# Peptides against a protein of PDB entry 4KTY, part 99

Target 1, 266 residues: chain A of PDB entry 4KTY
Amino acid sequence: YVLNDIGVIFYGEVNDIKTRSWSYGQFEDGILDTCLYVMDRAQMDLSGRGNPIKVSRVGSAMVNAKDDEGVLVGSWDNIYAYGVPPSAWTGSVDILLEYRSSENPVRYGQCWVFAGVFNTFLRCLGIPARIVTNYFSAHDNDANLQMDIFLEEDGNVNSKLTKDSVWNYHCWNEAWMTRPDLPVGFGGWQAVDSTPQENSDGMYRCGPASVQAIKHGHVCFQFDAPFVFAEVNSDLIYITAKKDGTHVVENVDATHIGKLIVTKQI

## One batch from the design tools (peptide; made by RFdiffusion4, then SolubleMPNN)

Design b2_p17_5_s4 (from b2_p17_5, 12 letters changed)
Fold by OpenDDE base, seed 4:
Structure b2_p17_5_s4 (fold): chain B 266 residues (1-266), chain A 17 residues (1-17)
Amino acid sequence: as target 1 above (266 residues)
Amino acid sequence: KKKKYDEIANQIMRYQL
């Protein structure tokens, strides 16, 4: 999880699982220095740089460009005019070195690019890390742990009533660490995500969220457990918006989200 | 019924490349 410099990232669809290689390059020249630079840009105290909880949380913020001029700018609208299309990247090295050289966010990434770069960052700093792919990954935008689908009385979707969405797939990272800040048993793999999805206490970041906590429904544990839980376990709630402004739940689907979570065993 | 809702769910999908 630390020594492997090449990985496989799963993507595509549940019924058409695909893989792409990714070169992490954590041992390449300048990469560790760039990771240190990232922490410098985050103004991270030296005392915190040995704490994987703090490091992974800072990394989750800094691998995306939001808030702090971090490493990567995301693009999901097929506009890549001022950079490299997400699919053109084959590894973390070029991205990180460009960031270090330019001192400006690199364009562009999508989830696997964020996850790839973040994986390099974690591994460079001695944190065991892997990429996980969740198919039908929910994006809960209002922190209610469900995917709301609003329907007009005629049955058409009203997209204005919620910002909830479902990704065909989403990649994030799991980092191995102890969690002395949590009850016993909630160390080990921690979900961390650098793809800018939701604000977490003032910044676009996510985690570390205990995978064990998530699996057992302990969404009260820091950090961002509700969001991660929702990504993998949200129910789809079909709600009819009545003309009188009332909402009626028409259907619930507990099987749609998180159909498959995969990672490469190293 | 399932088909109906599945079709609806497709409308909230976002796609990674």
Scores: peptide ipSAE 0.591, ipTM 0.931, DockQ to the pose 0.921
Fold by OpenDDE base, seed 3:
Parts: C-alpha cells; sequence; structure tokens
Structure b2_p17_5_s4 (fold): chain B 266 residues (1-266), chain A 17 residues (1-17)
C-alpha cells in the first residue's frame, strides 16, 4: 500500500467543475518532522499520537492558526498583502516547511489549501486520507441543521438576522479509521475539516465525523456530525421577519445544498 | 417562485477562489 504524493482537488462551480493539482509531499525531507512538531505545538500527549481519532481531531485544530498559532491563516476578503495568495500555493511542502522554520502561522489559505495541508499531515502520520469537495456547501452558524434565511418585508435578505451562509464549494478531508467509540459499522471514512468555520468544544476544529453515520442521519455521534450533516444536507428556510417581530416561514428548499460531492478515489 | 428564491439564495453565497 503506497499513497500518492500528488493529488487532484476539485473546485469551481457545479456546472463547471475544475481541478487543481496539489503536491502533498508527505515523503519529502522535513515534512514528517514538521507534522511531529505540529503535534508538539498542540501539546499532544504521546499516548494519543497513536490514536487516529485524537490525531485527526488535533490536526483539524492545528492546521488552522486560530486558537493555537497553528499552520495556516485563512483569508476570504481578497486581501493578501502580508503573505501569499491562496491560489499561489501548489502543494503542502512549502507551507509546512515555512511553518517549521518561522514557527509562526503561514498566510494565506482557503479551503483547498487547508485540506491539502491537512491531507499531508494525515498521510505523514499513517492515516489514509483524501480530499472531498462539496458544491453548495452550507455553513450552519447556529447548529440547527438548517439554513435560516431571514427576509425583510420587501423580500431582501435581512443581513442582521441571517447568520448562515453557503459556499459555492468547500473542501474538507476524509480520514480512514476504526471508531471503537461508536457503534459497529460507523468506522471507515471520517469527515475532518481544518478550515476554521465553527467552534467545536472551545476550538476551531471539526471531526472526525462518521461518514456512514451522516449518510444514515445519525447526527448524535461524535464529533461534529450535526455540522457536517448540515454542510451537505441542510434545507434552506426562507423566513419573513415582519415589522411586528413575528417570523413566518415562506418557503423551504431541500435541493439547494450539497448538489455534488466529489472525491478522487484512493 | 423558484426563480425568486434562487435569487434570494444568491445573497447568502460566499465564494472560494
Amino acid sequence: as target 1 above (266 residues)
Amino acid sequence: KKKKYDEIANQIMRYQL
């Protein structure tokens, strides 16, 4: 069993699917050392480093810079003046080596950069991993498993009340592991995400969430299954906020989110 | 009606590069 050090990441629009080449470089000099350094920075106990559940959860936290001065700083405002634009990266090696050398977060990433670096991290540590792209990926901000779109009486979105959003696409990772902490049958691929989206028990991290559990609607299983479920299966709820403060559901769209999920087979 | 709501949904879209 040999993992490829070069991959393809899907992006773009559902009607115009595009691909990026990404060099994971998990076998390059200094990369394994950097992955170990990342776990050291996380102050991860040695006993946990052999547990893919703990490792993937720590990795999801540490690949982003939030909370813990992890690897990557995200930027989505088209301002990249103090670093490298996300689109300029071609692989994980330069990012990880810069992090190891500078001991400071590297600027900048977006979802596929986070996913690329996280994929390297997982593979370096012997965890089979792949990148998944979800088109029309929901960001549930209030953990209610739906996209709440609040409308003014004139039909415009009330931006103050509307906290949820939808990405044109989003990339995260799936890691292969057993889940002895879950019922039988919910091992295998686990969704993990290092892109800083929501706080999970005090840190910007996500997963591992059982893909099988999510597919069967078992959102009660750790970790972050509700959030991942919402990313791929949220309904859009159109709510009119009336001047008197009352809310009325005007429409529900169950077809908008998760239009296509793509991954390269390992 | 669907077109109306699709237009509204576009207002909550965020874009990766």
Scores: peptide ipSAE 0.614, ipTM 0.923, DockQ to the pose 0.912
Fold by OpenDDE base, seed 2:
Structure b2_p17_5_s4 (fold): chain B 266 residues (1-266), chain A 17 residues (1-17)
Amino acid sequence: as target 1 above (266 residues)
Amino acid sequence: KKKKYDEIANQIMRYQL
């Protein structure tokens, strides 16, 4: 994983899976220095820089521009007038070098761009990492592990009450590390995500969340396990709000979220 | 007519490029 400088990222639809190449460029000139610069911008203590738990968590925060003037500005509004369209990027090198040179966030990214840059960051720092694509990826906004879909009387979604959403696909990273802060058996692959989705203890960051913990329903384990669990395993809950203020569950769909999780095995 | 649940679910979909 650490030695591969070119990868494939899965995207598209579950019924029309597509791939795009991504150059990680972790061995290119200036890239390691840029990764160190990112940690400097995060004001990360030197004592923590050897800890993959701390490094991956800081990386998840700093690869996005929110909170800390990190690397990438996300855009999902189809307007990219003040930067580079997300689809124009072919790898991490140009993004990281631009960030290092300008010392300002680079525009623009979407999930695979965040994941690509984050993958480079992790690999540069000696952390084995891969990109994971989840089709029908839930975004739980209130950490209740459900996709709460509130319905109007006409059957349409009440957009005011419905805060949760579902991505057609979403990319994040898995980083390999031991987890001495968790019980035995919950090391190995850890989900980390630099796409700014939810606030985690004051910053837009996510992980490391133990993949094994999530698979076994241990959502109480740090960090952000409930959010990652919801991305892959939440039920759709269709709710009608009654005039008396009560909520009635009309339907539950346990098959909609996390239809396919794909990663390239290298 | 109540919309099919799949049609309802489509209303909360967001799309990556």
Scores: peptide ipSAE 0.625, ipTM 0.921, DockQ to the pose 0.752
Fold by OpenDDE base, seed 1:
Structure b2_p17_5_s4 (fold): chain B 266 residues (1-266), chain A 17 residues (1-17)
Amino acid sequence: as target 1 above (266 residues)
Amino acid sequence: KKKKYDEIANQIMRYQL
């Protein structure tokens, strides 16, 4: 989880699972220096740099370019004219070295690129980390722990009433740490995500969220447990929006989201 | 029918590369 510099990232579809190699390169020249530079750009106090809770939270913010001119710019519109297509990257080293050299965000990434770079960052700083792939990953935009699907009275989807969506797959990271800020038993693997999905207390960041807390439905624990819970366990709620403004739940599907969560057991 | 709702759910899908 710390010493492996080459990994495998799962992607594709739940019925056609694919793998891609990723070179983390945490021991390559200039990479540790770049990770320290990332923390410097975040203006992270020296006293916090030894705390994996603070480091992973800062990393989740800084691996994306939003808010703070962090490492990677995301793009999902299939137009990559002003940079490198996400699929062209094979590892973290070129991205991190470009960031250090240019001092500007690198274009472009999608979830596995964010997760790959973030994995390098965590491992460089001595935090055991792995990449997790969730198939049918929910993006709950309104923090209600549901995937809302609004239907018109004629049965057609009204895409204007919600920003909720489902990714075919999504990759994030799990980082191993103690959680003295949580009750006993909620240490270990913590979900952290650098893909800019939702704002968390003023910044596009996510986690650390206790995997144990999420598994046991403790979504009140810091950080961002409701969002991560929703990614893996949201119910699809089919709601008919009536002309009178009333909403009627027509169906609930508890099996659609989080069909498979895969991580490499190292 | 489950098939009807599955078709609806496909309309909210986003895709990673």
Scores: peptide ipSAE 0.581, ipTM 0.927, DockQ to the pose 0.923

Design b2_p17_6_s1 (from b2_p17_6, 11 letters changed)
Fold by OpenDDE base, seed 3:
Structure b2_p17_6_s1 (fold): chain B 266 residues (1-266), chain A 17 residues (1-17)
Amino acid sequence: as target 1 above (266 residues)
Amino acid sequence: SPLESVLDLNEIVKKNK
């Protein structure tokens, strides 16, 4: 989880799982220096740099460009005229070295690019890390642990009222660490995500969230456990918006989100 | 293509209802 500099990322759809090779390159020249530079740009105190909880949280913020001129700019609109298309990247090294040399965010990334770069960052700093792919990954925008799908009376989705969304797949990272800040048993794998999805206490970041806590429905523990829980376990709530302005829950689907979570085993 | 995409919720509705 630390020494392997080449990995496989799962993507595609649940019924058509695909794999992509990714070069992490945590031992390549300049990469460690760049990771340290990232923490410098984040103005991270030296005292915190030995704490994987703080490091992974800072990393989740800094691998994306939002808020802090971090490493990667995301783009999902199929317009990549001012940079490199996300699909063109084959590893983390070129991205990190470009960031270090230009001192400006690199364009462009999507989830697997963010996860790849973040994986390099974590491994480079001695934190065991892996990439996780979730198919039918929910994006809860309302922080209510649900996917609220608002429908018109004709059965079509009301896009104006529907704020939540579902990714065909989404990649994030799991980092291995102890969690002395949590109750016993919630150490181990922690979900962290550098893809800018939601604001967490003032920054686009996510985690570390205890995988064990989430697995057992304990979403009250820091950091961002409710959001990660929702990504993998949101119920689809079908709500009809009536012409008179009333909302009626017509159906609930508890089986659609998070149908498959895949990670490469060492 | 490895592109991540937001699903069309209308398609989800059709499949699940």
Scores: peptide ipSAE 0.494, ipTM 0.916, DockQ to the pose 0.920
Fold by OpenDDE base, seed 5:
Structure b2_p17_6_s1 (fold): chain B 266 residues (1-266), chain A 17 residues (1-17)
Amino acid sequence: as target 1 above (266 residues)
Amino acid sequence: SPLESVLDLNEIVKKNK
């Protein structure tokens, strides 16, 4: 994982899976220096830079520009003024070198761009890492482990009440590390996500969340386990908002979210 | 296109409810 500098990222739809090559370039000139610069910008203590838990958490915050003038500005509105469209990027090197040179956030990214750059960051620092793609990825904005869909009495979605959303696909990273801060057995792959989705203890960041913990429903473990769990395993809860102000659960679908999770094995 | 997009929940409702 650390030695592979070219990868494949899965995207598209669950019924139309597509792949995109991505050059991580962790061995290219200036990339390691840029990764160190990122940690400097984060004002990360030197003692923490050898801890993959702290490094991956800081990386998840710093690869996005929110809060801390990190590496990438996200854009999902199909307007990319004064920057590069997310689809134009082919690898991490140009993005990281631009950030290092300009010392300003680079425009623009979406999930696979964030994941690509974050993968470079992790691998460059010797942390085994891979990109994971989740189809029908839920965005639970209140950490209740549910995808709440509020319906009008006519059966249409009430967009005002419905705050959660579902991505057609979403990419994040898994980083390999021990977790001495967790019970035995919850080391190994840890989910980390640099795409700015939710605030985690004051910053747009996510993880590391133990994949084993998530797999076995242990959502109480740091960091951000409830959010990651919801991305892959939340139930769709259909709630009808009645005119009298009452809410009635009409249906529950436990099969829709996280229909397919794909990652390259090598 | 590799663009990530938010799904139309109405379409999900039609398929799953």
Scores: peptide ipSAE 0.497, ipTM 0.918, DockQ to the pose 0.911
Fold by OpenDDE base, seed 1:
Structure b2_p17_6_s1 (fold): chain B 266 residues (1-266), chain A 17 residues (1-17)
Amino acid sequence: as target 1 above (266 residues)
Amino acid sequence: SPLESVLDLNEIVKKNK
């Protein structure tokens, strides 16, 4: 998980799973220096740079450009006029070297690009890491662990009231580390995500969240466990908004979100 | 296409009925 410099990323639809090769290039010239530069830009204390918990959390913030002029600018509106389309990237090296050279955020990325660059960052710094793909990935933006779908009385979705969303697929990373800050048994793989989705204590970042804790329904442990839990386990709650302002729960679907979670075993 | 996209919730609703 550290030595492999070429990987495979799963994407597409749950019924049409596709794979894309990605060159991490953690051993290429200038890449380690760039990873150190990223931590310098984050103004990370030297004492924290040996702590995978702190490094992965800082990395999740800095691989995206939000808040801190980090590495990548995301774009999901099919407009890429001021940079490179996300689909044109084939690996992390060109992105990281451009960032180091220009000292400005690189345009553009989507989830697999963020995950690819973040994977390089982690592996370059000696943290075992892999990319995970979640199909039907929920985005809970009100922290209630539900995917609330508001319906008009005619049965159509009320887009004004419905704030949560579902991605066809979403990629993030898992990093291997001990978690002395958590109870015994919650070390190992930790979910971390550099795609800017939700604010976490003032920054667009996510994790590290214990995969074992999440699997057992423990969302009280730092960092961002409720959000990661919701990505993979949210129930769809269908709520009819009545004309009189009342809300009625019409249906609950506990099977739709997180239909498939895939990672390449290296 | 590798593009990540937000699902149309109306389609999900229809399938759930």
Scores: peptide ipSAE 0.501, ipTM 0.918, DockQ to the pose 0.925
Fold by OpenDDE base, seed 4:
Structure b2_p17_6_s1 (fold): chain B 266 residues (1-266), chain A 17 residues (1-17)
Amino acid sequence: as target 1 above (266 residues)
Amino acid sequence: SPLESVLDLNEIVKKNK
């Protein structure tokens, strides 16, 4: 998880799982220097650079361009003017070197690109890391741990009543570290996500969230455990919006979100 | 396609009926 410079990223759909090769290139010339530059741009204190908790959290913020002129600009609208379409990238090296050279965010990425670059960043800094793919990945926008689906009385979805959404798939990272800031047993793999999805205490970042905590439903632990939990375990709540303005829960589906989580195993 | 996409919730609703 540190020495392998080529990886496989799972994508597609749960019934049509696909794989993509990704070159992390953590040993390539200039890459480590770029990772240090990223932390410099984040104005990260030297004292914190040896702490994987702080490093991974800063990385989750800085791999995306939001807030801090970080590495990658995301685009999901199939318009990639003034940049490279996300599908054209094959590894982290070109992205990171472009960022270092231009000192401007690189266009464009989607989840696997963010995850790929973030994986390089973590591995360069000696943090064991892997990419995780979640199929039917929920995006809980209002932090209620639910995926709300509002229906009109005619059964059609009213997309205006919530910003919650479901990705066909979503990639993020897991980083291995101890968590002395958490109770015993919640170290190990920590979910971190550099894809800009939600604001976390003032910045678009996510994690580290204890995988063990998430697995056991402990969402009270820092950082961003509720959001990560929702990504993998949100119930679909079907709510009918009545003409009189009332909302009625019609159905609950607890099996749809997070049907499959895939990562390389030791 | 490798593109990440938001699912059409209408399709999800239809499949669950």
Scores: peptide ipSAE 0.474, ipTM 0.907, DockQ to the pose 0.884

Design b2_p17_6_s2 (from b2_p17_6, 10 letters changed)
Fold by OpenDDE base, seed 5:
Structure b2_p17_6_s2 (fold): chain B 266 residues (1-266), chain A 17 residues (1-17)
Amino acid sequence: as target 1 above (266 residues)
Amino acid sequence: SPLSSELDLQEIVNSNK
């Protein structure tokens, strides 16, 4: 996982899985220096730079530009006039070197770009890492572990009340580390995500969340386990908002979210 | 295209009916 500098990222639809090559380039000149620079920009204490828990959490914050002038600016508006379209990137090297040179956030990225750059960051720092793709990935906006879909009485979605959303696919990273801050057995792969989705204790970051803990429903463990759990396992809750102001749960679908989770075996 | 997108929730609702 640390030695491979070229990878494959899965994307598309669950019924039309596609792959994209991505050059991580963790061994390219200037890349390690840039990763160290990223931690410098984060004003990360030197004592924490050897701790993969802290490093991965800082990385999840700094790979996105939000809050801290981090590496990548996300854009999902299909308007990329002031930078490079997300689809034009082929690897992490150009992005990281541009960030190091300009000292300004690089435009633009989407989930696989964030995941690609983050993967480079982790691998550069000796943290085994891989990219994970989740199809039908939920975005739980209110941290209730559900994908709430509010409906009018006529069956139309109430967009005002419905705050949660579902991505056709979403990419994030898993990083391998021990978790002495958690009970025994919850080390190993940890979910970390640099795509700006939710604010986590003051900034857009996510993880590390124990994959093992999430698989067993232990969402009380730091960091951001409830959010990651919801991405892969939230139930769709269909709620009818009645005219009298009452909410009625009409249906529950426990099979829709997280239809397929794919990662390249490296 | 590798672009990600939010799903149309109405389509999901309709498929559930």
Scores: peptide ipSAE 0.550, ipTM 0.933, DockQ to the pose 0.933
Fold by OpenDDE base, seed 2:
Structure b2_p17_6_s2 (fold): chain B 266 residues (1-266), chain A 17 residues (1-17)
Amino acid sequence: as target 1 above (266 residues)
Amino acid sequence: SPLSSELDLQEIVNSNK
């Protein structure tokens, strides 16, 4: 998980799984220096740089440009005239070297690009890491651990009321570490995500969240366990907005979100 | 409008369930 410098990213639909090669290049010239530069830009103290909990959390913040002039600018509006389209990237090296050279955020990324660059960052710093793809990945933006889908009486989505969303797929990372800050048994793989989705205690970052904790419903464990739990295990709540202003729960689907979670096996 | 993304990435609201 540390030594492999080429990987595979899963994407597409759950019934039509696709793969894309990604070059991590953690051993290429200048990449380690760039990772150190990223931590310098984050103003990490030297003592924290040896702690994978702190490093992965800072990395999740710094791989995206929000808040801190980090590595990648996200864009999802199909307008990429001022940079490189997300799909044009084939690996992390060019992105990281451009960041180091220009000292400005690189345009543009989407989830697999963020995950690819973040994977390089983690592996470069000696943290075992892998990319994970979640199909039907929920984005809970009101922290209630469910997807509230509001419908008109005719069954059409009320886009004004519906704030939560679902990605057909989403990529993030898992990093291997001990968690002395958690009870025994919740070390190992930790979910971390550098795609800017939600603000976490003042910054767009996510994790590390114990995969074991999430799997067993322990959403009280730091960091961002409720958000990650919602990504993989939210119930879809279909609510009809009546003409009289009342809201009625029409249906609950507990099987749709997190339909498949895939990662490359070594 | 819904997000227009690359690599088959789509932000959706599954209303047909």
Scores: peptide ipSAE 0.342, ipTM 0.795, DockQ to the pose 0.184
Fold by OpenDDE base, seed 4:
Structure b2_p17_6_s2 (fold): chain B 266 residues (1-266), chain A 17 residues (1-17)
Amino acid sequence: as target 1 above (266 residues)
Amino acid sequence: SPLSSELDLQEIVNSNK
């Protein structure tokens, strides 16, 4: 997981799974230096740089440009003026080197680009890491562990009543580490995500969240376990907003979110 | 396309009706 400098990222639709090659390039000239620079920009204490928990959390914040002028600016509106379209990137090297040279956020990325760059960052720093793709990935915006869908009485979706959304697919990372801050058994793979989705204690970052904890429904453990849990396991809640202002739960679908989670095991 | 996108919730609703 640390030595592989080329990977495969899964994307597309659950019924039309596609793969994309990604060059991590963690051994390329200047990349390690750039990763150290990223931590410098984050003003990370030297004492914390040996702690994968702190490093992965800082990385999740710094790989995105929000809050701290980190590496990548996201764009999902199909307008990529003033930068490179997300689909044009083939690896992490050009992005990281551009960031180092310009000292400004690089435009633009989407989830797999964030995940690719973050994977390079983690691997450069000796943290085993892999990319995970989740199809029908929920974005729980209000931290209620639900994917709320509001409907008018006529059956039309009212998108104004919630900011919850579902991605066709979403990529994040899993990083391998011990978690002495958690109960025994919750070390190992930790979900971390650098795609800016939600604010976590003041910054757009996510994780590390224990994969084992999430699999067993333990969402009380740091960091951001509820959000990650919701990405893969939230129920779709169909709520009809009545004319009289009442909300009625019409249906619950527990099978729609997280239909397929794929990661390269080798 | 590798581009990610938010799903049209209306389509999800309609498919479940």
Scores: peptide ipSAE 0.530, ipTM 0.929, DockQ to the pose 0.893
Fold by OpenDDE base, seed 3:
Structure b2_p17_6_s2 (fold): chain B 266 residues (1-266), chain A 17 residues (1-17)
Amino acid sequence: as target 1 above (266 residues)
Amino acid sequence: SPLSSELDLQEIVNSNK
């Protein structure tokens, strides 16, 4: 989980699982220097750089460009006029070296690109890390642990009222660390996510969230456990907005989100 | 608004799903 410099990332659909190779290149020239530069740009205290909890949280913020001119600019509109299309990247090295050279965010990434670069960052700094793919991954934007899907009376989705969304798939990272700040048993794999999805205490970042805590429904522990829990376990709530202004729950689907969570076993 | 990518990253969940 630290020494491998080439990996496989799962993507696509739950019924059509696809894989792509990704070169992490954590040992290539200039990469460690770039990771240190990233932490410098984050103005991270030297005393915190040995703490995987702090490092992974800073990394989740800095791998995306939001808030802090971090590494990658995300784009999901299929228009990549001012950079490289996300699918053109084959590894982390070119991205990180471009960032170090230009000192400006690199365009463009989507979830697997963010996860790939973040994986390099973590492994480069000696933190065991892997990429995880969640199929039918929820994006809860109001922290209510459910997907509120608003429907017109004809059954079509009301996109104006519906703020929550579901990814066909989403990639994030798990980092291995002890969690002395949590109760016993909640160390080990921690979910961290650098794809800019939600603001967490002032910055677009996510984690570390205890995987064990989430598996047992404990969402009260730092960091961002409710959001990660929702990504993998949200109920879909279908709500019809009636003409009279009332909202009626038409259906609840507790099985759709988090159909499959995949990671490469080493 | 719904997001669309070259890899169909995000979908809009409908009442039939």
Scores: peptide ipSAE 0.279, ipTM 0.743, DockQ to the pose 0.205; fails the geometry check

